# Ledger of designs, part 13: peptides against a protein of PDB entry 3HTU

Target 1, 75 residues: chain A of PDB entry 3HTU
Amino acid sequence: RRPEEWGKLIYQWVSRSGQNNSVFTLYELTNGEDTEDEEFHGLDEATLLRALQALQQEHKAEIITVSDGRGVKFF

## One batch from the design tools (peptide; made by RFdiffusion4, then SolubleMPNN)

Design b1_p11_3_s3 (from b1_p11_3, 8 letters changed)
Fold by OpenDDE base, seed 2:
Structure b1_p11_3_s3 (fold): chain B 75 residues (1-75), chain A 11 residues (1-11)
Amino acid sequence: as target 1 above (75 residues)
Amino acid sequence: SELLKKIKEKA
């Protein structure tokens, strides 16, 4: 899958799931319990980042980079 | 910001 295709799958999960908090660290998005049954679980971080960047271009996500890590907010 | 705080809390 291309990064944009991964982005689509990720955003579909975000949209369909009953999330109380739309903010994730990159790690919990692909390695957390909440996404264990999703196709993108276990996705490498490099590909994940490109997928999220594609969503960011569509104003569907915002990547947050801080001194000690990265996360993402979905819209 | 609140967003950064939440990210740091999760990280």
Scores: peptide ipSAE 0.335, ipTM 0.850, DockQ to the pose 0.187
Fold by OpenDDE base, seed 3:
Structure b1_p11_3_s3 (fold): chain B 75 residues (1-75), chain A 11 residues (1-11)
Amino acid sequence: as target 1 above (75 residues)
Amino acid sequence: SELLKKIKEKA
């Protein structure tokens, strides 16, 4: 899959899962309990980042960078 | 986690 295709799958999950909290660390998005049954679980962080960057271009996500790591806010 | 807290505060 292309990064944009991964982004689509991720955003579909965000939209359909009814998540109350739309902020994730990159790690918990692909390694956390909430996404264990999703196709993108276990996705490497480099590909994940590219997927999220695609969503960011569409104003569907914002990548957040802090000194200790990265996260994402979905819209 | 502390990282999540920092991210949420920045978001």
Scores: peptide ipSAE 0.388, ipTM 0.868, DockQ to the pose 0.786
Fold by OpenDDE base, seed 5:
Structure b1_p11_3_s3 (fold): chain B 75 residues (1-75), chain A 11 residues (1-11)
Amino acid sequence: as target 1 above (75 residues)
Amino acid sequence: SELLKKIKEKA
């Protein structure tokens, strides 16, 4: 899958899962319990970041980078 | 920011 295709799958999960907390660390998005059953669980962080960047271009996500980690807010 | 706070809380 291309990064933008992963982004689509991720955002579909965000939109349909009923999760009320739309802020994630990148780690928990691919390694957390909430996404354990999703196709993108276990996705490498580099590909994840590119997927999220595609969503960010569409104003569907905002990637936040801090000194000790990265996160994302979905819209 | 509130966003950063939320991320830190999860991290």
Scores: peptide ipSAE 0.352, ipTM 0.857, DockQ to the pose 0.187
Fold by OpenDDE base, seed 1:
Structure b1_p11_3_s3 (fold): chain B 75 residues (1-75), chain A 11 residues (1-11)
Amino acid sequence: as target 1 above (75 residues)
Amino acid sequence: SELLKKIKEKA
């Protein structure tokens, strides 16, 4: 899959699951309990980042970088 | 986690 294809799958999950908190760490998106059954579970962080960057271009997400790591806010 | 808190604060 291309990064934008992964982005689509991720955003579909975010939208359909109706998460009350739209802010995630990158780790919990691919390694968390909530996404265990999703195809993108276990996705390497580098590919995840590219996927999220694709979503960011579409104004569907904002990647957040702090001193201790990275996260994402979905819109 | 502390990381999540920092991210939420920045979001």
Scores: peptide ipSAE 0.381, ipTM 0.865, DockQ to the pose 0.836

Design b1_p11_3_s4 (from b1_p11_3, 8 letters changed)
Fold by OpenDDE base, seed 2:
Structure b1_p11_3_s4 (fold): chain B 75 residues (1-75), chain A 11 residues (1-11)
Amino acid sequence: as target 1 above (75 residues)
Amino acid sequence: SELLEKIKEKA
């Protein structure tokens, strides 16, 4: 799958799931319990980042980079 | 920001 295709799958999950908090660290998005049954679980971080960047271009996500890590907010 | 704090809390 291309990064944009991964982005689509990720955002579909975000939209369909009953999330109380749309903010994730990159790690919990692909390695957390909430996404264990999703196709993108276990996705490498490099590909994940590119997928999220594609969503960011569509104003569907915002990547947050801080000194000690990265996260993402979905819209 | 509130967003950054939430990220830090999860990290």
Scores: peptide ipSAE 0.297, ipTM 0.832, DockQ to the pose 0.187
Fold by OpenDDE base, seed 3:
Structure b1_p11_3_s4 (fold): chain B 75 residues (1-75), chain A 11 residues (1-11)
Amino acid sequence: as target 1 above (75 residues)
Amino acid sequence: SELLEKIKEKA
C-alpha cells in the first residue's frame, strides 16, 4: 500500500470507531491495544509518518512533535 | 504516558 492508502485506512478507523480522544502518540496508533484488530497495526513508523503527512495535507490530521517524540491529532 | 500528556498539552 502507498502511504496515502494507509492514511485512508487509518482515518476510516478514526471516523468509524467513535474515539473520544483523537490524540495519539505514533506508537499508540500502531502498537496500542485500541488498534490491535486493524490492518495498520504493526505498521512501521516511517510509513506511518508518511501516511499521516498525507492526511495532514488534507487537513484531517496534525502531526505534533515534542522533544521526546511525536504524536498526531485527528480532525 | 508522559509523552502523551506533552502531546495533549501541545495539541
Scores: peptide ipSAE 0.344, ipTM 0.853, DockQ to the pose 0.785
Fold by OpenDDE base, seed 5:
Structure b1_p11_3_s4 (fold): chain B 75 residues (1-75), chain A 11 residues (1-11)
Amino acid sequence: as target 1 above (75 residues)
Amino acid sequence: SELLEKIKEKA
């Protein structure tokens, strides 16, 4: 899958599971319990970041980078 | 920001 295709799957989960406006660390998005059953669980962080960047271009997510980690807010 | 705080709380 291309990053934008992963982004689509991720946002579909966000929308269908009621996670709009939720904030995640990148780690918990792919390693956490909330996404355990999703196809993107276990996705490498580099690909995840590119997927989220695609969503960010569509104003569906905002990626936040801090000194000790990264996160994302879904809209 | 509030967003950063929320991320930090989860991190």
Scores: peptide ipSAE 0.316, ipTM 0.841, DockQ to the pose 0.188
Fold by OpenDDE base, seed 1:
Structure b1_p11_3_s4 (fold): chain B 75 residues (1-75), chain A 11 residues (1-11)
Amino acid sequence: as target 1 above (75 residues)
Amino acid sequence: SELLEKIKEKA
């Protein structure tokens, strides 16, 4: 899959699951309990980042970088 | 987690 294809799958999950908190760490998206059954579970972080960057271009997400790591806010 | 809280504050 291309990064934008992964982005689509991720955003579909975010939208359909109706998460009350749309802010995630990158780790919990691919390693968390909430996504264990999703195709993108276990996705390497580098590919995940590219997927999220694709979503960011579409104004569907904002990647957040702090001193201790990275996260994402979905819109 | 602490990381999550930092991200939430910045979001």
Scores: peptide ipSAE 0.341, ipTM 0.850, DockQ to the pose 0.837

Design b1_p11_4_s1 (from b1_p11_4, 7 letters changed)
Fold by OpenDDE base, seed 5:
Structure b1_p11_4_s1 (fold): chain B 75 residues (1-75), chain A 11 residues (1-11)
Amino acid sequence: as target 1 above (75 residues)
Amino acid sequence: DDVEKLKEMLA
């Protein structure tokens, strides 16, 4: 899958599961309990980041980078 | 929980 395709899957989960306006760490998205059953669970962080960047271009997510970690807010 | 701490920081 291309990053954009992963982004689509991720955002579909966000929308279907009511996670809009929620904040995740990148680790939580791919390793957390809430996404255990999703195809993108276990996705490598590099690909995840590219997927989220695609969503960010569509104003569906905002990647947050701070000194002690990274996360994403979905809209 | 480290995840929660990070979320608090990011929020």
Scores: peptide ipSAE 0.143, ipTM 0.727, DockQ to the pose 0.204
Fold by OpenDDE base, seed 1:
Structure b1_p11_4_s1 (fold): chain B 75 residues (1-75), chain A 11 residues (1-11)
Amino acid sequence: as target 1 above (75 residues)
Amino acid sequence: DDVEKLKEMLA
């Protein structure tokens, strides 16, 4: 899958599960309990980041990078 | 990982 395709799957989950306007750590998205049954669970962080960047271009997410970690807010 | 801690920092 391309990053854009992963982004689509991720955002579909966000929307369907009612997680819009929620904040996640990158680790939580791919390793957390809430996404265990999702296709993107276990996705490598590099690919995840590219997927989220694609969503960010569409104004569907905002990647947050701080000294002690990275996260994302979905809209 | 301390998800809660990171969420606080990112919020």
Scores: peptide ipSAE 0.144, ipTM 0.730, DockQ to the pose 0.196
Fold by OpenDDE base, seed 3:
Parts: sequence; structure tokens; C-alpha cells
Structure b1_p11_4_s1 (fold): chain B 75 residues (1-75), chain A 11 residues (1-11)
Amino acid sequence: as target 1 above (75 residues)
Amino acid sequence: DDVEKLKEMLA
């Protein structure tokens, strides 16, 4: 899958599960309990980041990057 | 990892 396709799957989950306006660490998106049954669970962080960047371009997410970690807010 | 703690750090 392309990053944009992963982004689509991730956002579909966000919408279906009512996680809009929620904040996640990048780790919990792919390794957390909430996404255990999702296709993107276990996705490598590099690909995840590219997927989220695609969503960010569409104003569906905002990636938060600080010196001590990274996260994302979905809209 | 402590997800809650990390979220606080990112807030």
C-alpha cells in the first residue's frame, strides 16, 4: 500500500470509531490496544509518518513533533 | 510505555 492508502485506512478507523478530535502518540496508533484489530496495526513508524503527512495535507490530521516525542491529532 | 505521560509531554 502507498502511504496515502494507509492514511485512508487510518482515517476510516478514526471516523468509524469516533476518534475525531483525539490525540495519539505515533506508537499507540500502531502498537496500542485500540487498534489491535486494524490492518495498520504493526505498521512501521516511517510508513505511518508518511501516511499521516498525507492526511495532514488534507487537513485531517496535525502531526506534533517535539524533542521528546511525536504524536498526531485527528480532526 | 506510559502513553498518558507521553501525551502530557506532547500537549
Scores: peptide ipSAE 0.140, ipTM 0.728, DockQ to the pose 0.198
Fold by OpenDDE base, seed 4:
Structure b1_p11_4_s1 (fold): chain B 75 residues (1-75), chain A 11 residues (1-11)
Amino acid sequence: as target 1 above (75 residues)
Amino acid sequence: DDVEKLKEMLA
């Protein structure tokens, strides 16, 4: 899958599970309990970041970087 | 926990 395709799957989960306006750490999104049954569970962080960047271009997500890590907010 | 703390900082 291309990054934008992963982004689509991720955002579909966000939408159908009611996670809009929620904040996740990148680790939580791919390694957390809430996404265990999703296809993107276990996705490498590099690919995840590219997927989220694609969503960000569509104004569906905002990647947040702080000194102690990174996260994402979905809209 | 650490995850929640990070989420608060990122929010």
Scores: peptide ipSAE 0.150, ipTM 0.729, DockQ to the pose 0.207

Design b1_p11_4_s2 (from b1_p11_4, 6 letters changed)
Fold by OpenDDE base, seed 4:
Structure b1_p11_4_s2 (fold): chain B 75 residues (1-75), chain A 11 residues (1-11)
Amino acid sequence: as target 1 above (75 residues)
Amino acid sequence: DDVEKLKEMLS
């Protein structure tokens, strides 16, 4: 899958599970219990970041990088 | 490694 395609799958989960306006750490999104049954569970962080960047271009997500870590907010 | 704490910083 292309990063854009991963982004679509991720946002579909966000939407159908009612996670809009929620914040995740990147680790939580791909390694957390809430996404264990999702296709993107276990996705490598590099690909995840590209996927989220695609969503960010569509104003569906905002990637936040701080010295303490990285996360994403979905809209 | 506190997920909740990190979320607070990122929110």
Scores: peptide ipSAE 0.150, ipTM 0.729, DockQ to the pose 0.154
Fold by OpenDDE base, seed 3:
Parts: structure tokens; C-alpha cells; sequence
Structure b1_p11_4_s2 (fold): chain B 75 residues (1-75), chain A 11 residues (1-11)
């Protein structure tokens, strides 16, 4: 899958599960309990980041990068 | 790691 395709799957989950306006660390999106049944669980962080960047271009997410870690807010 | 702590830092 292309990063944009992963982004679509991730956002579909966000919408269907009612996680809009929620904040996640990048780690818990792919390794957390909330997504353990999703296709993108276990996705490598590099690909995840590219997927989220695609969503960010569509104003569906905001990647948060600080010195102490990284996360994402979904809209 | 402490996910909740990190979320608080990022939010």
C-alpha cells in the first residue's frame, strides 16, 4: 500500500471508532491496544509518518513533533 | 513507555 492508502485506512478507523479530535502518540497508533485489530497495526513508523503527512495535507490530521516525542491529532 | 504522560506533553 502507498502511504496515502494507509492514511485512508487510518482515518476510516478514526471516523468509525469516534476518535476524531483525539490525540495519539505515533507508537500507540500502531502498537496500542485500541488498534490491535486494525490492518495498520504493526505498521512501521516511517510509513506511518508518511501516511499521516498525507492526511495532514488534507487537513484531517496534525502531526505534533517535540523534543520529547511525536504524536498526531485527528480532526 | 507512559503513553498517558506523553499525550499530556503533546496536547
Amino acid sequence: as target 1 above (75 residues)
Amino acid sequence: DDVEKLKEMLS
Scores: peptide ipSAE 0.151, ipTM 0.732, DockQ to the pose 0.197
Fold by OpenDDE base, seed 5:
Structure b1_p11_4_s2 (fold): chain B 75 residues (1-75), chain A 11 residues (1-11)
Amino acid sequence: as target 1 above (75 residues)
Amino acid sequence: DDVEKLKEMLS
């Protein structure tokens, strides 16, 4: 899958599961319990980041990078 | 939990 395709799957989960306006660490998105049953669970962080960047271009997410880590807010 | 602490920081 292309990053954009992963992004689509991720956002579909966000929308369907009611996670809009939620904040996740990147690790939590791919390793947490909330996404355990999703196709993107276990996705490598590099690909995840590209997927989220695609969503960010569509104003569906905002990637947050701070000194102690990175996360994403979905809209 | 590191995840929760980080989420607090990101929020």
Scores: peptide ipSAE 0.151, ipTM 0.733, DockQ to the pose 0.203
Fold by OpenDDE base, seed 1:
Structure b1_p11_4_s2 (fold): chain B 75 residues (1-75), chain A 11 residues (1-11)
Amino acid sequence: as target 1 above (75 residues)
Amino acid sequence: DDVEKLKEMLS
């Protein structure tokens, strides 16, 4: 899958599960309990980041980077 | 990692 395809799957989950306007750590998205049954569970962080960057271009997400970690807010 | 700690920082 291409990054934008992963982004689509991720955002579909966000929308269907009512997680819009929620904040996640990158680790939580791919390793957390809430996404355990999703296809993107276990996705490597580099590919995840590219997927989220694709969503960010569409104004569907905002990647947040701080000194102690990275996360994402979905819209 | 402490997910809750990071979420507090990111929120």
Scores: peptide ipSAE 0.151, ipTM 0.732, DockQ to the pose 0.197

Design b1_p11_4_s3 (from b1_p11_4, 7 letters changed)
Fold by OpenDDE base, seed 1:
Structure b1_p11_4_s3 (fold): chain B 75 residues (1-75), chain A 11 residues (1-11)
Amino acid sequence: as target 1 above (75 residues)
Amino acid sequence: DDVELLKKKLE
């Protein structure tokens, strides 16, 4: 799958689960219990980041970087 | 604040 395709799957989950406007760590998106049954569970962080960057271009997400790690807010 | 929320999650 292309990063854009992963982004679509991730955003679909966010929307279906009513998690819009929520903040996630990158870890919990791909390693958390809440996404255990999703196709993107276990996705490598590099591909995840590219997927989120694609969503960011569409104004559907904002990647947040702090000293202790990275996260994302979905819109 | 979204940044503070993220920092809390990263603790």
Scores: peptide ipSAE 0.730, ipTM 0.943, DockQ to the pose 0.823
Fold by OpenDDE base, seed 5:
Structure b1_p11_4_s3 (fold): chain B 75 residues (1-75), chain A 11 residues (1-11)
Amino acid sequence: as target 1 above (75 residues)
Amino acid sequence: DDVELLKKKLE
């Protein structure tokens, strides 16, 4: 899958689960319990980041970087 | 605040 395809899957999950406007760490998005049954669970962080960047270009997400790590807010 | 929330998650 291309990054934008992963982004679509991730955003579909966010929307269907009613978690728009939620903030996630990158870790919990791909390694957390809430996404355990999703295709993108276990996705490598590099690919995840590219997927989220694709969503960010569409104004559907904002990647947040702090000293202790990275996360994302979905809109 | 989203940044503070993220920081909390990363603790």
Scores: peptide ipSAE 0.733, ipTM 0.944, DockQ to the pose 0.817
Fold by OpenDDE base, seed 2:
Structure b1_p11_4_s3 (fold): chain B 75 residues (1-75), chain A 11 residues (1-11)
Amino acid sequence: as target 1 above (75 residues)
Amino acid sequence: DDVELLKKKLE
């Protein structure tokens, strides 16, 4: 799958599960309990980041970077 | 604050 396709799957999960306006660490998004049954569970961080960047271009997500790591907010 | 929330999760 292309990053844009992963982004679509991730956003579909966010929307259907009511997680809009929530903040996630990149780790919990792909390694957390809440996404264990999702196709994107276990996705490598590099591909995840590209997927989120695609969503960011569509104003559906905002990647947040702090000293201790990165996360994302979905809209 | 989203930044503070993220920092809390990263602890």
Scores: peptide ipSAE 0.724, ipTM 0.943, DockQ to the pose 0.818
Fold by OpenDDE base, seed 3:
Structure b1_p11_4_s3 (fold): chain B 75 residues (1-75), chain A 11 residues (1-11)
Amino acid sequence: as target 1 above (75 residues)
Amino acid sequence: DDVELLKKKLE
């Protein structure tokens, strides 16, 4: 899958679960309990970041970088 | 704000 395709799957999950406007760490998106049954669970961080960057270009997400790690807010 | 919320989640 291309990064844009991963982004679509991730955003669909966010929307279906009613978690728009929520903030996630990158870790909990791919390694958390809430996404265990999703296809993107276990996705490598590099690919995840590219997927989120694609969503960011569409104004569907905002990547947040702080000293202790990274996260994302979905719109 | 969102940044502080993220920092809290990263603790």
Scores: peptide ipSAE 0.727, ipTM 0.943, DockQ to the pose 0.821

Design b1_p11_4_s4 (from b1_p11_4, 6 letters changed)
Fold by OpenDDE base, seed 1:
Structure b1_p11_4_s4 (fold): chain B 75 residues (1-75), chain A 11 residues (1-11)
Amino acid sequence: as target 1 above (75 residues)
Amino acid sequence: DDKKKLEEMLK
């Protein structure tokens, strides 16, 4: 899959899952319990980042990089 | 944790 295809799958999950919180660490998206049944669970972080960057270009996500971690906010 | 820190920054 291309990064933008992964991005689509991730955003579909975000949209249909009814999450109360729209902020995630990168780790919990691919390693957390909430996404265990999703195709993108276990996705390597490098590919995840590229997928999220594709979503960011579409204004569907904002990647947050701070000194002590990285995360993403979905819109 | 890191998530809470990120959430606080995005308020």
Scores: peptide ipSAE 0.145, ipTM 0.744, DockQ to the pose 0.142
Fold by OpenDDE base, seed 4:
Structure b1_p11_4_s4 (fold): chain B 75 residues (1-75), chain A 11 residues (1-11)
Amino acid sequence: as target 1 above (75 residues)
Amino acid sequence: DDKKKLEEMLK
């Protein structure tokens, strides 16, 4: 899958599960309990980041990168 | 907690 395709799957989960306006750490998205049944669970962080960047371009997410962590807010 | 910090930053 392309990063954009992963982004689509991730956002579909966000929308279906009512996680809009929620904040996640990158680790939580792919390794957390809430996404265990999703296809993107276990996705490598590099690919995840590219997927989220695609969503960010569409104004569906905002990636937060700080010195002591990274996360994302979905809209 | 990283998530808590991120949430605070996004408020």
Scores: peptide ipSAE 0.147, ipTM 0.744, DockQ to the pose 0.145
Fold by OpenDDE base, seed 3:
Structure b1_p11_4_s4 (fold): chain B 75 residues (1-75), chain A 11 residues (1-11)
Amino acid sequence: as target 1 above (75 residues)
Amino acid sequence: DDKKKLEEMLK
């Protein structure tokens, strides 16, 4: 899958599970319990970041990167 | 902890 395709799957989960306007750490999104049954669980962080960047271009997410942590907010 | 910090930043 291309990064934008992963982004689509991730956002579909966000929408269907009612996680809009929620915040995740990048680790939580792919390694947490809430996404354990999703296809993108276990996705490598590099690909995840590219997927989220695609969503960010569509104004569906905002990536937060700071020195001591990284995360994403979905809209 | 990181999540809480991120949430506060996005308020």
Scores: peptide ipSAE 0.150, ipTM 0.746, DockQ to the pose 0.144
Fold by OpenDDE base, seed 2:
Structure b1_p11_4_s4 (fold): chain B 75 residues (1-75), chain A 11 residues (1-11)
Amino acid sequence: as target 1 above (75 residues)
Amino acid sequence: DDKKKLEEMLK
């Protein structure tokens, strides 16, 4: 899958599970309990970041990168 | 907690 295709799958989960306007660390998005049954569980962080960047271009996510960590807010 | 910190930053 291409990063934008992963982004589509991730956002579909966000929308269907009612996680809009929620904040995640990048780790919990791919390694957390909430996404254990999703295809993107275990996705490498580099590909995840590219997927989220695609969503950010569509104003569906905001990636937060600070010295103490990274996260994402979905809209 | 990183998530809590991020949530505070996004408020």
Scores: peptide ipSAE 0.150, ipTM 0.746, DockQ to the pose 0.146

Design b1_p11_5_s1 (from b1_p11_5, 5 letters changed)
Fold by OpenDDE base, seed 4:
Structure b1_p11_5_s1 (fold): chain B 75 residues (1-75), chain A 11 residues (1-11)
Amino acid sequence: as target 1 above (75 residues)
Amino acid sequence: SLMEKIKEAAE
């Protein structure tokens, strides 16, 4: 899958899961319990970042960078 | 924590 395709799958999960909190660390998104049954679980961080960057271009996500790592906010 | 920092930055 291309990064854009991964982004689509991730955003579909976000929009359908009814999550009250739309902020995730990158690790939680691909390694957390909440996404254990999703196809993107275990996705490497490099590909994840590209997927999120694609969503960011569509204003569906914002990548957040702090001193200790990165996260994402979905819209 | 990382999550706390991210949530703060997301506000």
Scores: peptide ipSAE 0.521, ipTM 0.905, DockQ to the pose 0.849
Fold by OpenDDE base, seed 3:
Structure b1_p11_5_s1 (fold): chain B 75 residues (1-75), chain A 11 residues (1-11)
Amino acid sequence: as target 1 above (75 residues)
Amino acid sequence: SLMEKIKEAAE
């Protein structure tokens, strides 16, 4: 899958599970309990970041970078 | 924590 395709799958989960306006660390998004049944569970962080960047271009997400990690807010 | 810092930045 292309990063944009991963982004679509991730955002579909966000929308259908009612996680809009929620904040995640990148780790919990792909390794957390809440996404264990999703196709993107276990996705490598590099690909995840590209997927989220695609969503950010569409104003559906904001990637948050801090000194000791990264997260994302969905809209 | 990391999550705390991220949430603060998301405010």
Scores: peptide ipSAE 0.510, ipTM 0.903, DockQ to the pose 0.921
Fold by OpenDDE base, seed 1:
Structure b1_p11_5_s1 (fold): chain B 75 residues (1-75), chain A 11 residues (1-11)
Amino acid sequence: as target 1 above (75 residues)
Amino acid sequence: SLMEKIKEAAE
């Protein structure tokens, strides 16, 4: 899959899952309990980042960088 | 925590 294809799958999950929060750390998105049954679970962080960057270009996500890591806000 | 920092930055 291409990064934008992964992005689509991730965003579909975010949209359908009815999460109370739309903010995630990158780790919990691919390694957390809530996504264990998703195809993108276990996705390497480099590919994840590219997927999220594709979503960011579409204004569907914003990658957040802080001193000790990164996260993402979905819109 | 990292999550707290990210959430704060997202606001």
Scores: peptide ipSAE 0.525, ipTM 0.906, DockQ to the pose 0.852
Fold by OpenDDE base, seed 2:
Structure b1_p11_5_s1 (fold): chain B 75 residues (1-75), chain A 11 residues (1-11)
Amino acid sequence: as target 1 above (75 residues)
Amino acid sequence: SLMEKIKEAAE
């Protein structure tokens, strides 16, 4: 899958998951309990980042960088 | 925590 395709899958999950909080650490998104049954679970961070960057370009996500890591906010 | 920092930054 291309990063854009991963982005689509991730965003689809976000949209249908009904999660109260749309903010994730990158680790939580691909390694957390909430996504255990999703195809993108276990996705390598490099590919994940590219996927999220694609979503960000579409204004569907915002990658948040702090001193000790990164996360993402979905819209 | 990292999550707290990220959520704070997301506000």
Scores: peptide ipSAE 0.536, ipTM 0.908, DockQ to the pose 0.824

Design b1_p11_5_s2 (from b1_p11_5, 6 letters changed)
Fold by OpenDDE base, seed 2:
Structure b1_p11_5_s2 (fold): chain B 75 residues (1-75), chain A 11 residues (1-11)
Amino acid sequence: as target 1 above (75 residues)
Amino acid sequence: SLMEKIKEAAK
């Protein structure tokens, strides 16, 4: 899958998951309990970042960088 | 925590 395709799958999950909080650490998104059954679970961080960057380009996500890591906010 | 920092930054 291309990063854009991963982005689509991730955003589809976000849209249908009913999660109250749309903010994730990158680790939580691909390694957390909430996404265990999703195809993108276990996705390598490099590919994940590219996927999220694609979503960010479409204003569907915002990658958040802090001193000790990164996360993402979905819209 | 990292999550707390990210959530704070997301506001």
Scores: peptide ipSAE 0.577, ipTM 0.916, DockQ to the pose 0.822
Fold by OpenDDE base, seed 4:
Structure b1_p11_5_s2 (fold): chain B 75 residues (1-75), chain A 11 residues (1-11)
Amino acid sequence: as target 1 above (75 residues)
Amino acid sequence: SLMEKIKEAAK
């Protein structure tokens, strides 16, 4: 899958899951319990970042960078 | 924590 395709799958999960909190660390998104049954679980961080960057271009996500790592906010 | 920093930055 291309990064854009991964982004679509990720956003579909965000949209249909009804999550109250739309903020994730990158690790939680691909390694957390909440996404354990999703196809993107275990996705490498480099590909994840590219997927999120594609969503960011569509204003569906914002990548957040702090001193200790990165996260994402979905819209 | 990382999550707290991210949540704070996301406001």
Scores: peptide ipSAE 0.563, ipTM 0.913, DockQ to the pose 0.850
Fold by OpenDDE base, seed 1:
Structure b1_p11_5_s2 (fold): chain B 75 residues (1-75), chain A 11 residues (1-11)
Amino acid sequence: as target 1 above (75 residues)
Amino acid sequence: SLMEKIKEAAK
């Protein structure tokens, strides 16, 4: 899959899952309990980042960088 | 925590 294809799958999950909040660390998105049954679970962080960057170009996500790591806000 | 920092930055 291309990064934008992964981005589509991730965003579909975000949209359908009814999360209370739309902010994630990158780790919990691919390694957390809530996504264990998703195809993108276990996705390497480099590919994840590219997927999220594709979503960011579409204004569907914002990658957040802090001193301790990175996260993402979905729109 | 990292999550708290990210959530704070996301506001």
Scores: peptide ipSAE 0.565, ipTM 0.914, DockQ to the pose 0.854
Fold by OpenDDE base, seed 3:
Structure b1_p11_5_s2 (fold): chain B 75 residues (1-75), chain A 11 residues (1-11)
Amino acid sequence: as target 1 above (75 residues)
Amino acid sequence: SLMEKIKEAAK
């Protein structure tokens, strides 16, 4: 899958599970309990970041970078 | 924590 395709799958989960306006660390998004049944569970962080960047271009997400990690807010 | 820092930045 292309990063944009991963982004679509991730955002579909966000929308259908009612996680809009929620904040995640990148780790919990792909390794957390809440996404265990999703196709993107276990996705490598590099690909995840590209997927989220695609969503960010569409104003559906904001990637948050701090000194000791990264997260994302979905809209 | 990391999550706290991210949530603060997301406000």
Scores: peptide ipSAE 0.553, ipTM 0.912, DockQ to the pose 0.890

